Peptides against a protein of PDB entry 6GMG. Designs and how they scored, part 369

Target 1, 331 residues: chain A of PDB entry 6GMG
Amino acid sequence: DSDDRVTPPAEPLDRMPDPYRPSYGRAETVVNNYIRKWQQVYSHRDGRKQQMTEEQREWLSYGCVGVTWVNSGQYPTNRLAFASFDEDRFKNELKNGRPRSGETRAEFEGRVAKESFDEEKGFQRAREVASVMNRALENAHDESAYLDNLKKELANGNDALRNEDARSPFYSALRNTPSFKERNGGNHDPSRMKAVIYSKHFWSGQDRSSSADKRKYGDPDAFRPAPGTGLVDMSRDRNIPRSPTSPGEGFVNFDYGWFGAQTEADADKTVWTHGNHYHAPNGSLGAMHVYESKFRNWSEGYSDFDRGAYVITFIPKSWNTAPDKVKQGWP

## One batch from the design tools (peptide; made by RFdiffusion4, then SolubleMPNN)

Design b2_p29_7_s4 (from b2_p29_7, 15 letters changed)
Fold by OpenDDE base, seed 1:
Structure b2_p29_7_s4 (fold): chain B 331 residues (1-331), chain A 29 residues (1-29)
Amino acid sequence: as target 1 above (331 residues)
Amino acid sequence: SLPKLTLEQAQKIQDAYNEAKAEAERKAA
């Protein structure tokens, strides 16, 4: 029951974290200890440490989405999402491959579709776009200047995003970011903002009008990136989980991982921060845990999901929730 | 990592996540 959710208590600003624990190649800690780390490392506004507010602690308490929420400053809207899909691989595997023993045709097709997504290329695309956006932001003091810079950058790179409609999430993302408009945030000055990245894992088979097989094993045609741009239409993502394939089986509706703005060029060395579930220390689920995973561990995902999207949003440069370098665990 | 969840556990998590979204939307309105 969601009623079991508890907001973690405040942590003293100067309290140092306890050491994280290794967990399957990732660093793990309880949410309370993550708050301590967050206050020491990520809480800085204009160079000054901040205690995590009650509101932020409440956001965090919701689990995986809470980590992205507290670090991005807003609930994820997922409007500007990227992925990479190998259409040729997909077609070839469908044509020349065969179901595994005991695997249904629908299960086979769903699996092949899932495997046709390249998480690394999807992530790389998002990073590429974020870099372009950051260049466009640097010398722009109003939205018009930002958009002009963005178009120029895209033209120089011969990027298909240059052909997107002006109303596209790609061009509207900045203006739709609350922190951009905040006095202590961007204050309507693009040069005060930077692009950041998070990832969402979710289920493709969300269409209630589709077959039960698609809901159970995935919809091979759903949530594919547009050719050239890599943009994923997320409008049909309604946070509907995978349908159970056996009695008692259950799946969660999504997972979120926070990357921010790390400058590590090697994708495999990037760190992704995520939570397991909402904080219920007195409930059946127990306390929320926070994980800092390498890209490989994050991108592998869970059987609950067959799609991964890499989403771009913006935060003020004055925030330290997206530093250039992220270290796993503590110390 | 996510443990193998029962339907009941998964539903609880889903409800919480949906609640978060609803709350965020209400605050943004």
Scores: peptide ipSAE 0.297, ipTM 0.851, DockQ to the pose 0.913
Fold by OpenDDE base, seed 2:
Structure b2_p29_7_s4 (fold): chain B 331 residues (1-331), chain A 29 residues (1-29)
Amino acid sequence: as target 1 above (331 residues)
Amino acid sequence: SLPKLTLEQAQKIQDAYNEAKAEAERKAA
């Protein structure tokens, strides 16, 4: 249980990080050292370096979600999520493919569904939408102007998102962002905000009323993106982990990776920041570690998950938690 | 309450990472 969670202590504002360690193509460090890096690189508000507050350190201490939490400024709601699913591939593989040796039909279908998602295309869709949103934000000084700009941008691109309901997560995301309303944040000025991206890995088979096989091996029909928009209905994601397939087996309920607003065009060169588990230096899990992974390392995920969503939220432009360029590791 | 990892779930992430790391190290050696 997370009862062993401890809030990392404050780090001096000017304390420099220790070098990160290479690990599985990633840069890895203990959470305390990440706080040091964060203060040097990401903490800036209006160009001023900030010490990570106790509240922020507490958020961070929650592990993988904590990294996204501290950098986005709010607990992830995951409402504006995108993915890419190859329906033709899925249908073709189900029709013409065969289960592997020892693989049940349910396992086969779950695997085929998982493999029919394209993480790179999902990420690119989110980036595309974020870019549209950023253009809509740029000179909008109230929400109405933002929405008008957004619709115009979508129309110009012939994007199916233009047909979304005004109350949809797509159009309501900005006004529902706490930092947008904060005086020191957006102050209700869209032009002071920017779209940012994080990713969530989770399990498709979360419906407790469904078959045990779906809970064990995935629900092939769950959490698919809507055609045209790429939007994923995340309302049924209740952070329920994969069901064990053998006695003693346990799976994780989610993983989060922070991308922010990097401008690197090559997806493979983008850096994703994430944590391994909640900070429990005195517990069995030990101290939380933070990883800065390339897209390949992040998107690979774990067998615990068969879905990946790329989520858009907003932060004030005055925050430096989502810089154009993220440097992997330290120095 | 905020969703969070259980101890077991958190451990699973760590284990998976450790396994992946070990495999990568073996391949690099």
Scores: peptide ipSAE 0.024, ipTM 0.542, DockQ to the pose 0.032
Fold by OpenDDE base, seed 5:
Structure b2_p29_7_s4 (fold): chain B 331 residues (1-331), chain A 29 residues (1-29)
Amino acid sequence: as target 1 above (331 residues)
Amino acid sequence: SLPKLTLEQAQKIQDAYNEAKAEAERKAA
């Protein structure tokens, strides 16, 4: 039960992490030890290490979403999301492919749709857009200047995002970021902010008014990126899990992975930080563990999910929760 | 104040599930 969630205790600022455990290409540790690493590596505000606050520890304790929450400074809103979908592949496979043995038509269509998403291209699109945003932020001292710079950058690149409405998540994302308005954050100065990326895995078949087959096997038409922009309308994501296909089967509703602002050009070498579940050391789930996974390990996801989105948000440049380089594990 | 997250909104993946998935992927490779 959610009532079993416990906030991890404070860790001394000078306490070094214990070694992480390597597991299936990822590095794993208990949440308390991640707090130690976080304080040594990611906690810096204006170049000074900080002890993780009680509030931050409480955010972290919520599991996978908690990792993104503590590092981004806000609960994920998922409004500015990107993906890549191969429409031609989808159509061709539906036309020329066939269900596997024992696979229903609905299951086949759901699978084909899932396989038509390209996680790497989706991630690359988000990185591309984040880079454009960062250039627009660099010398902008008010939101108007930022927006003007952004439009110019998009025009220069002939990017379809230039045609988005001014009220779209794309243009409104910065002003809707709490840390942008904070005195010790952006202080309404775009040049003090930087774009960061996280990823969400979720289920497409969330519409309760749709067929049971879509809820069980996926909705092939749901959460597709808009052509040209790559934007995904996340408004229908209500954190509803996949419906069971057999008695006793259950699925979780989402997974979150934190990337931040790594500059590693090779996507396969990027590190994604995520948690397994909320911290319940005295409950059935046990203590929360934090994983630092390579992109391959992250992007594979779980059978619980058939969609992946790469989301852009903003943090103050004074925060070190999104460094240029992330080292997997400890030491 | 912290947003109220329901149990349903919380990730409940077990360590065993993660390991089983990873193992299955390794075997399939």
Scores: peptide ipSAE 0.026, ipTM 0.645, DockQ to the pose 0.032
Fold by OpenDDE base, seed 4:
Structure b2_p29_7_s4 (fold): chain B 331 residues (1-331), chain A 29 residues (1-29)
Amino acid sequence: as target 1 above (331 residues)
Amino acid sequence: SLPKLTLEQAQKIQDAYNEAKAEAERKAA
């Protein structure tokens, strides 16, 4: 029950983290220790280390989404999402493939659809777009200049995003970012902002008007990226978990992983920070743990989810929640 | 303002289950 959630206590600003422990290729620690690391490494505003505020600790306490929340400065809206889907693979596998023993047709189709998403290509697309956005931001001192720069960059690259509507999440994302408007943030100056990336795992079969099979095994047609742009319409994502296929089975509604703005060119070497559940030290779930995973470990996801999206948002350049390099674990 | 309901539906994966599931899925892939 969400009623068991507790806000982690404040950690002294200069308290060093305890060593992380390895966990199946990940680095893992308790949330309190992550706060210590965060204060040492990610807390900096204008070059000054900051104690994580009560509000930030409260955000963090919500688990996986809390990690993204505290680092992005806002609750994820997931509006500007990218993925990669191999339509040819999907069609070919449906045509030539066969259900496994004991697998229903619906289960087969859902699985094939899931397998037709390429997490690496989706991530690369998001990075590409983030790079374009960052170039457009660099010397833009108002939103109009940013948008003009963005359109020029897209035109030069013959990117299909140039054809998006002005009200699309792609063009509206910056102005809809609270930190962009804050005096101590962007102060309405695009050049003070940078694009950052996080990822969300979720279930495709969320339509209550659809068949039970789609809710149990996935909706093969749901949450596909648009051709050319890679944009995923996230409007129908309502954080509805997968329906149980057997009595007593339950699934989690989502997972979030924070990437930020790492410059590591090799996707496999990038670090993704995520949490397991809300902080409930006195409850059945126990204390929240934070994981720093390599891309392979993150992108694998869980059977709870059949979709992965890579989302772009913005943070002030003065924040250090998205450094160029992220080290896994401690020290 | 975010709906309270959305926040209340936060991830509820236990550590042991999460790790075991992840490992099992990696091996099955």
Scores: peptide ipSAE 0.024, ipTM 0.624, DockQ to the pose 0.035; fails the geometry check

Design b2_p29_8_s1 (from b2_p29_8, 19 letters changed)
Fold by OpenDDE base, seed 2:
Structure b2_p29_8_s1 (fold): chain B 331 residues (1-331), chain A 29 residues (1-29)
Amino acid sequence: as target 1 above (331 residues)
Amino acid sequence: SEKEEEEIKRELEQAYESEKAKLAYLKSL
């Protein structure tokens, strides 16, 4: 019940974090300790440390989405999402592959579809696009200049995104970012903004009008990236979890991982910050924990999910929630 | 907008019920 959620208490601005704990190749800590780290490392606005506000602590308390929420400054809208799907692999495996022992056709197709997504290529595509956007932002002092720069960059790279509609999430993402319009944010100046990345894991079989098999085992045709652009239509993502395959089985709606704007070229060395569940220290779930995972650990996901999307949004350059380097754990 | 905030609240409420399964999975790792 949502009533068990508690907003973590304020942490003194000068309070240093306790050491993180190793957890299955991740660095793990309780949410309160993450707040301490956040205040020391990520809280900076215009170079000044900030105490995490009550509002930000409340956002964070919502669990897996909370980390992305507090660091991006807005609830994830997931409109500008990228993935990579190997259509040839998918078709070939469907044609030449066989269901495993005890695996239904629907299970087989769902699994093959899941395996046909390349998380690394999806992430790289998002990074590529974010880089293009950042170049377009750099000297643009109004949205028109940004869009012109963006189109030029895309043309130079012969990128299929140049053909996107002006109203597409790709071109509208900046103007639809609240912090872009904020006086202490972008103040309508694109050059004050930077592109950042987070990831969402979710279930493909969300169509209630579809077969039960698709809801249980995945919809092989759902949430595929558009050829050339890599854009995923997220409009059908309604945060519906996987349907149980057996009595008593339950699945989670989504998972969110925060990457930000790390400059580490090796995907495997990038750090993804995510939460386990909403903060319920007095409830059955217990206190929220925050994990800092390497890409391999993040991208592996859970059986709850068969899709991963890499989403681009924007934050003010004055925020330090997306530094070039993220250190795993503490110290 | 107020409407967006309400939508967010609804989404968060839906997410809340699903977090129990995530916890179970994490414990199984």
Scores: peptide ipSAE 0.022, ipTM 0.601, DockQ to the pose 0.536; fails the geometry check
Fold by OpenDDE base, seed 1:
Structure b2_p29_8_s1 (fold): chain B 331 residues (1-331), chain A 29 residues (1-29)
Amino acid sequence: as target 1 above (331 residues)
Amino acid sequence: SEKEEEEIKRELEQAYESEKAKLAYLKSL
């Protein structure tokens, strides 16, 4: 049986989705049915439904990253990432806590570090920054105006991001967005763009020069957010999975979840869209499935990962891939 | 850039090779 990735076939534009199925508190469907939903709900350009193109279907077929890819319009670069880390909790737990029975010191430190990240606060920080960016975009007709507005907004909020270098991913993110430059996208007009959010789960212990223990159990010092800004330096994320701790054990390198631009204030009610694996209907993996999860289900992640980052990128306002409200499942 | 494209290609390949582990994890739930 071929384990090869296959591009899902085109779905008729007017084909309605089949009902989603419950799966561990999530709404689940096969990728082809997600394409149907996507065409009905998210495909709109300037208010008009679009059939998912072959290119978009190909992007989607890559699995977990594919959902974010098709909805953001670009492969995730993860340059503008946010998280929240409770340093006091970390220090306190290291000082006063003890390894569990059978837990090594490295396992203990890795676990404590993982538990010291607050996914909800990380998400909230990204939403806060996205809101600031959206205000800066609203009436800016060139990049200079956007940057000036952004600096003013940050100053008004006394936000530490105001001190970032002009070359920082924070300030360069818009200009580095392909759809911003596209004629049918932003057309170099910031006011035609909006900030959107996705999340990446990944492993901290990616440094090959580090100890084997860090690769197996996590690097407590890796991928921490900068104080005040919440920015995570993602430059060392090379999609290296967790190292096996036992024979036959294997881990996945990342997971991606799409949030977009939902306005739901309660984080627990937000919907995250993600995929299980690449589409291989004729292979051992089988067809790709797409999940719509609540924040709780998304933020729990897998044991494969000890970091969660919330990433900001931009899409044209004319796209409906990031609506204000996302309904879980179908109908 | 061409460099970025090659990096993306490497990332996609890494993702592709790791997806079986994700499936195994999901089946264990």
Scores: peptide ipSAE 0.022, ipTM 0.599, DockQ to the pose 0.593
Fold by OpenDDE base, seed 3:
Structure b2_p29_8_s1 (fold): chain B 331 residues (1-331), chain A 29 residues (1-29)
Amino acid sequence: as target 1 above (331 residues)
Amino acid sequence: SEKEEEEIKRELEQAYESEKAKLAYLKSL
């Protein structure tokens, strides 16, 4: 099928956004209007507003991943991911719980596993780690100083992340960030960078060598966080959607939500920015829409997904794509 | 690296197909 994706046109830098519309407790707008808001609020480099570049508009046009892409400055690699899983709840429900009427054993196990993840605790763990990283970055002028600071912070908190290998995604994340090495970005100076957070929803049953039941109803053992660290091995996430359980049923492979570096202490008041689909104004899908959702609306997810991960990456402090405060909608 | 670019390209292709499926799902709600 012809790629119906279109890059949104440039918006004048001085053009103000139209009001957002309420949609199921979210604020919603068309992608071009989001570009207008982005230019007014998030585009700042060293305190100066910028027009969204053609490259950035192209990234944005890819839909839900595009929102995270344009704000993080790189395509999501998902290497440094966190979640929270209640192992005791899982074991107890498997032992003492019973399948619902008409529910297969595989459906029951998949559901119990999904329900054993705590999205709020997963998000809180990512925020905790991001805070530790930000303290380690603050006065570090080279990568060695950053890593030394990070190890000291982890030791002081008796955090299990201190035992991670030097080549782990946890320690390698900064050096693997393109904007860290860019002259106009970090310029190899950790103190010019800050940690930011986004979230990915996806399906656990992606192993093609596993049973059909796991592909349809979830793999209870897949993508669990490591005990103590909360790290999720994302290497097996290949963007494979849930397998249909009935004829004509189809599922989406992922959803991405941008949080950035909001300082709001109440998780329920945090704002998550995400897109519905790629921009196809002349196609059957229509124009891309951007949503600003509260945490409850974001973390609820869809039946397409049984996993949520909270991912840490880095952006230059000179960028305003991750401000301390995010206001939902416009005005 | 060339390998990383190929991986990104594959992920972008998957993202494109996924977003198409996502809209179909949302329209069905």
Scores: peptide ipSAE 0.021, ipTM 0.599, DockQ to the pose 0.562; fails the geometry check
Fold by OpenDDE base, seed 5:
Structure b2_p29_8_s1 (fold): chain B 331 residues (1-331), chain A 29 residues (1-29)
Amino acid sequence: as target 1 above (331 residues)
Amino acid sequence: SEKEEEEIKRELEQAYESEKAKLAYLKSL
C-alpha cells in the first residue's frame, strides 16, 4: 500500500558507501547506501558535493521511478521517446511462424511483436538524437537559437526529425523542462543544459476499448516507433499494467532505468540504475533496493512488459547526475 | 500545476500496487 512509503533519512555528506553486493550480474544495495554513493558521486552542483535534500529523498523513495526522478530533477513525462521496430521481421514471423503448442493466436502475435523490437537499436537511436541535441545546445543562448541549430544539424544529417512539427515533443522538450527555466539551472540558456537518457518498460495492451486478448497478451500495433524518426507516441501510456491471464496473477505497471549521459560506445558496457519498489522498511515490501545493471540485464526486462522506450530529457550541465562515466557498484 | 501533481500522485499510487508483483518476480529468480 502507498501508505507504507517512508522517506529515507538523511545521510551525512561525508559518509562513504558500504560495498554493493553482486546480484544476477548487477550491483545491488539498499536505498540508504545508494544515497551515500549519490552524495559522493552524483550530488555535485558546480563541482560541490551536496547532501541529498528531503525532497530528493522523497522522490527517490517512490521506487523504480524514484532513481530517474531524483537524477533528472523531474517526474518522468516520457514525451520524447524512441524505439526500434523491425517491421520485416514482424511480417515474416507472422507469415511463416506458427504458434507454439497451447499458444493462442493473440498470444503468438503479441509475442512476435515484442520480439520485433530491438532494444539496442532503440537505445542507439536515442543516443544519436541526444548527440545532435547536445551539439545544438552548445552555443545557443536562447531557445530560438537552439531550435535553429537543431534544424540545421538534422538537415545536415538528412534526419527525418527535421520534418517534425514545431509543437512536437521533439522541439518542445527543452522549453517544457523545469530545470531549464530555473535560475540555478539553465536560466533559459540552452547552452547550460545537456540531453540525458532514461528508459521505461511498460505494457502495450493498455487500451480499455480493445479486446481482452490484447490486454492480456499485448497489442501488436501499439507504441510502435514512427518510421525514419524512431519516435514513439507515448500519449496513450497511462501506466496500466498487463491484464491477468489467470486468477491471482498480477503485473507491475512500469519500470524505469537511468542512463544519463554516459559516453561508453559499447552498449553492453553501459550502466543502468534502477529501483525495485517504494521504500517501506516497516511494511510488507521492506526497504527499497537500488540496482546498477549492465544494458543486457536492463533490456531483458520482465514478462510484465512488452515495450521498452528510450526517453530524452534535459538537465543542467552543472549537475553531476549524468556523468560521462558510471562505475557499477562500490568501491 | 496542481493538476499535474494530482496526476503524478495517481500514477504513483498505481505504481505501488504493481510493485508487489515485481518483488515476487525477482524473488522467483
Scores: peptide ipSAE 0.021, ipTM 0.601, DockQ to the pose 0.575

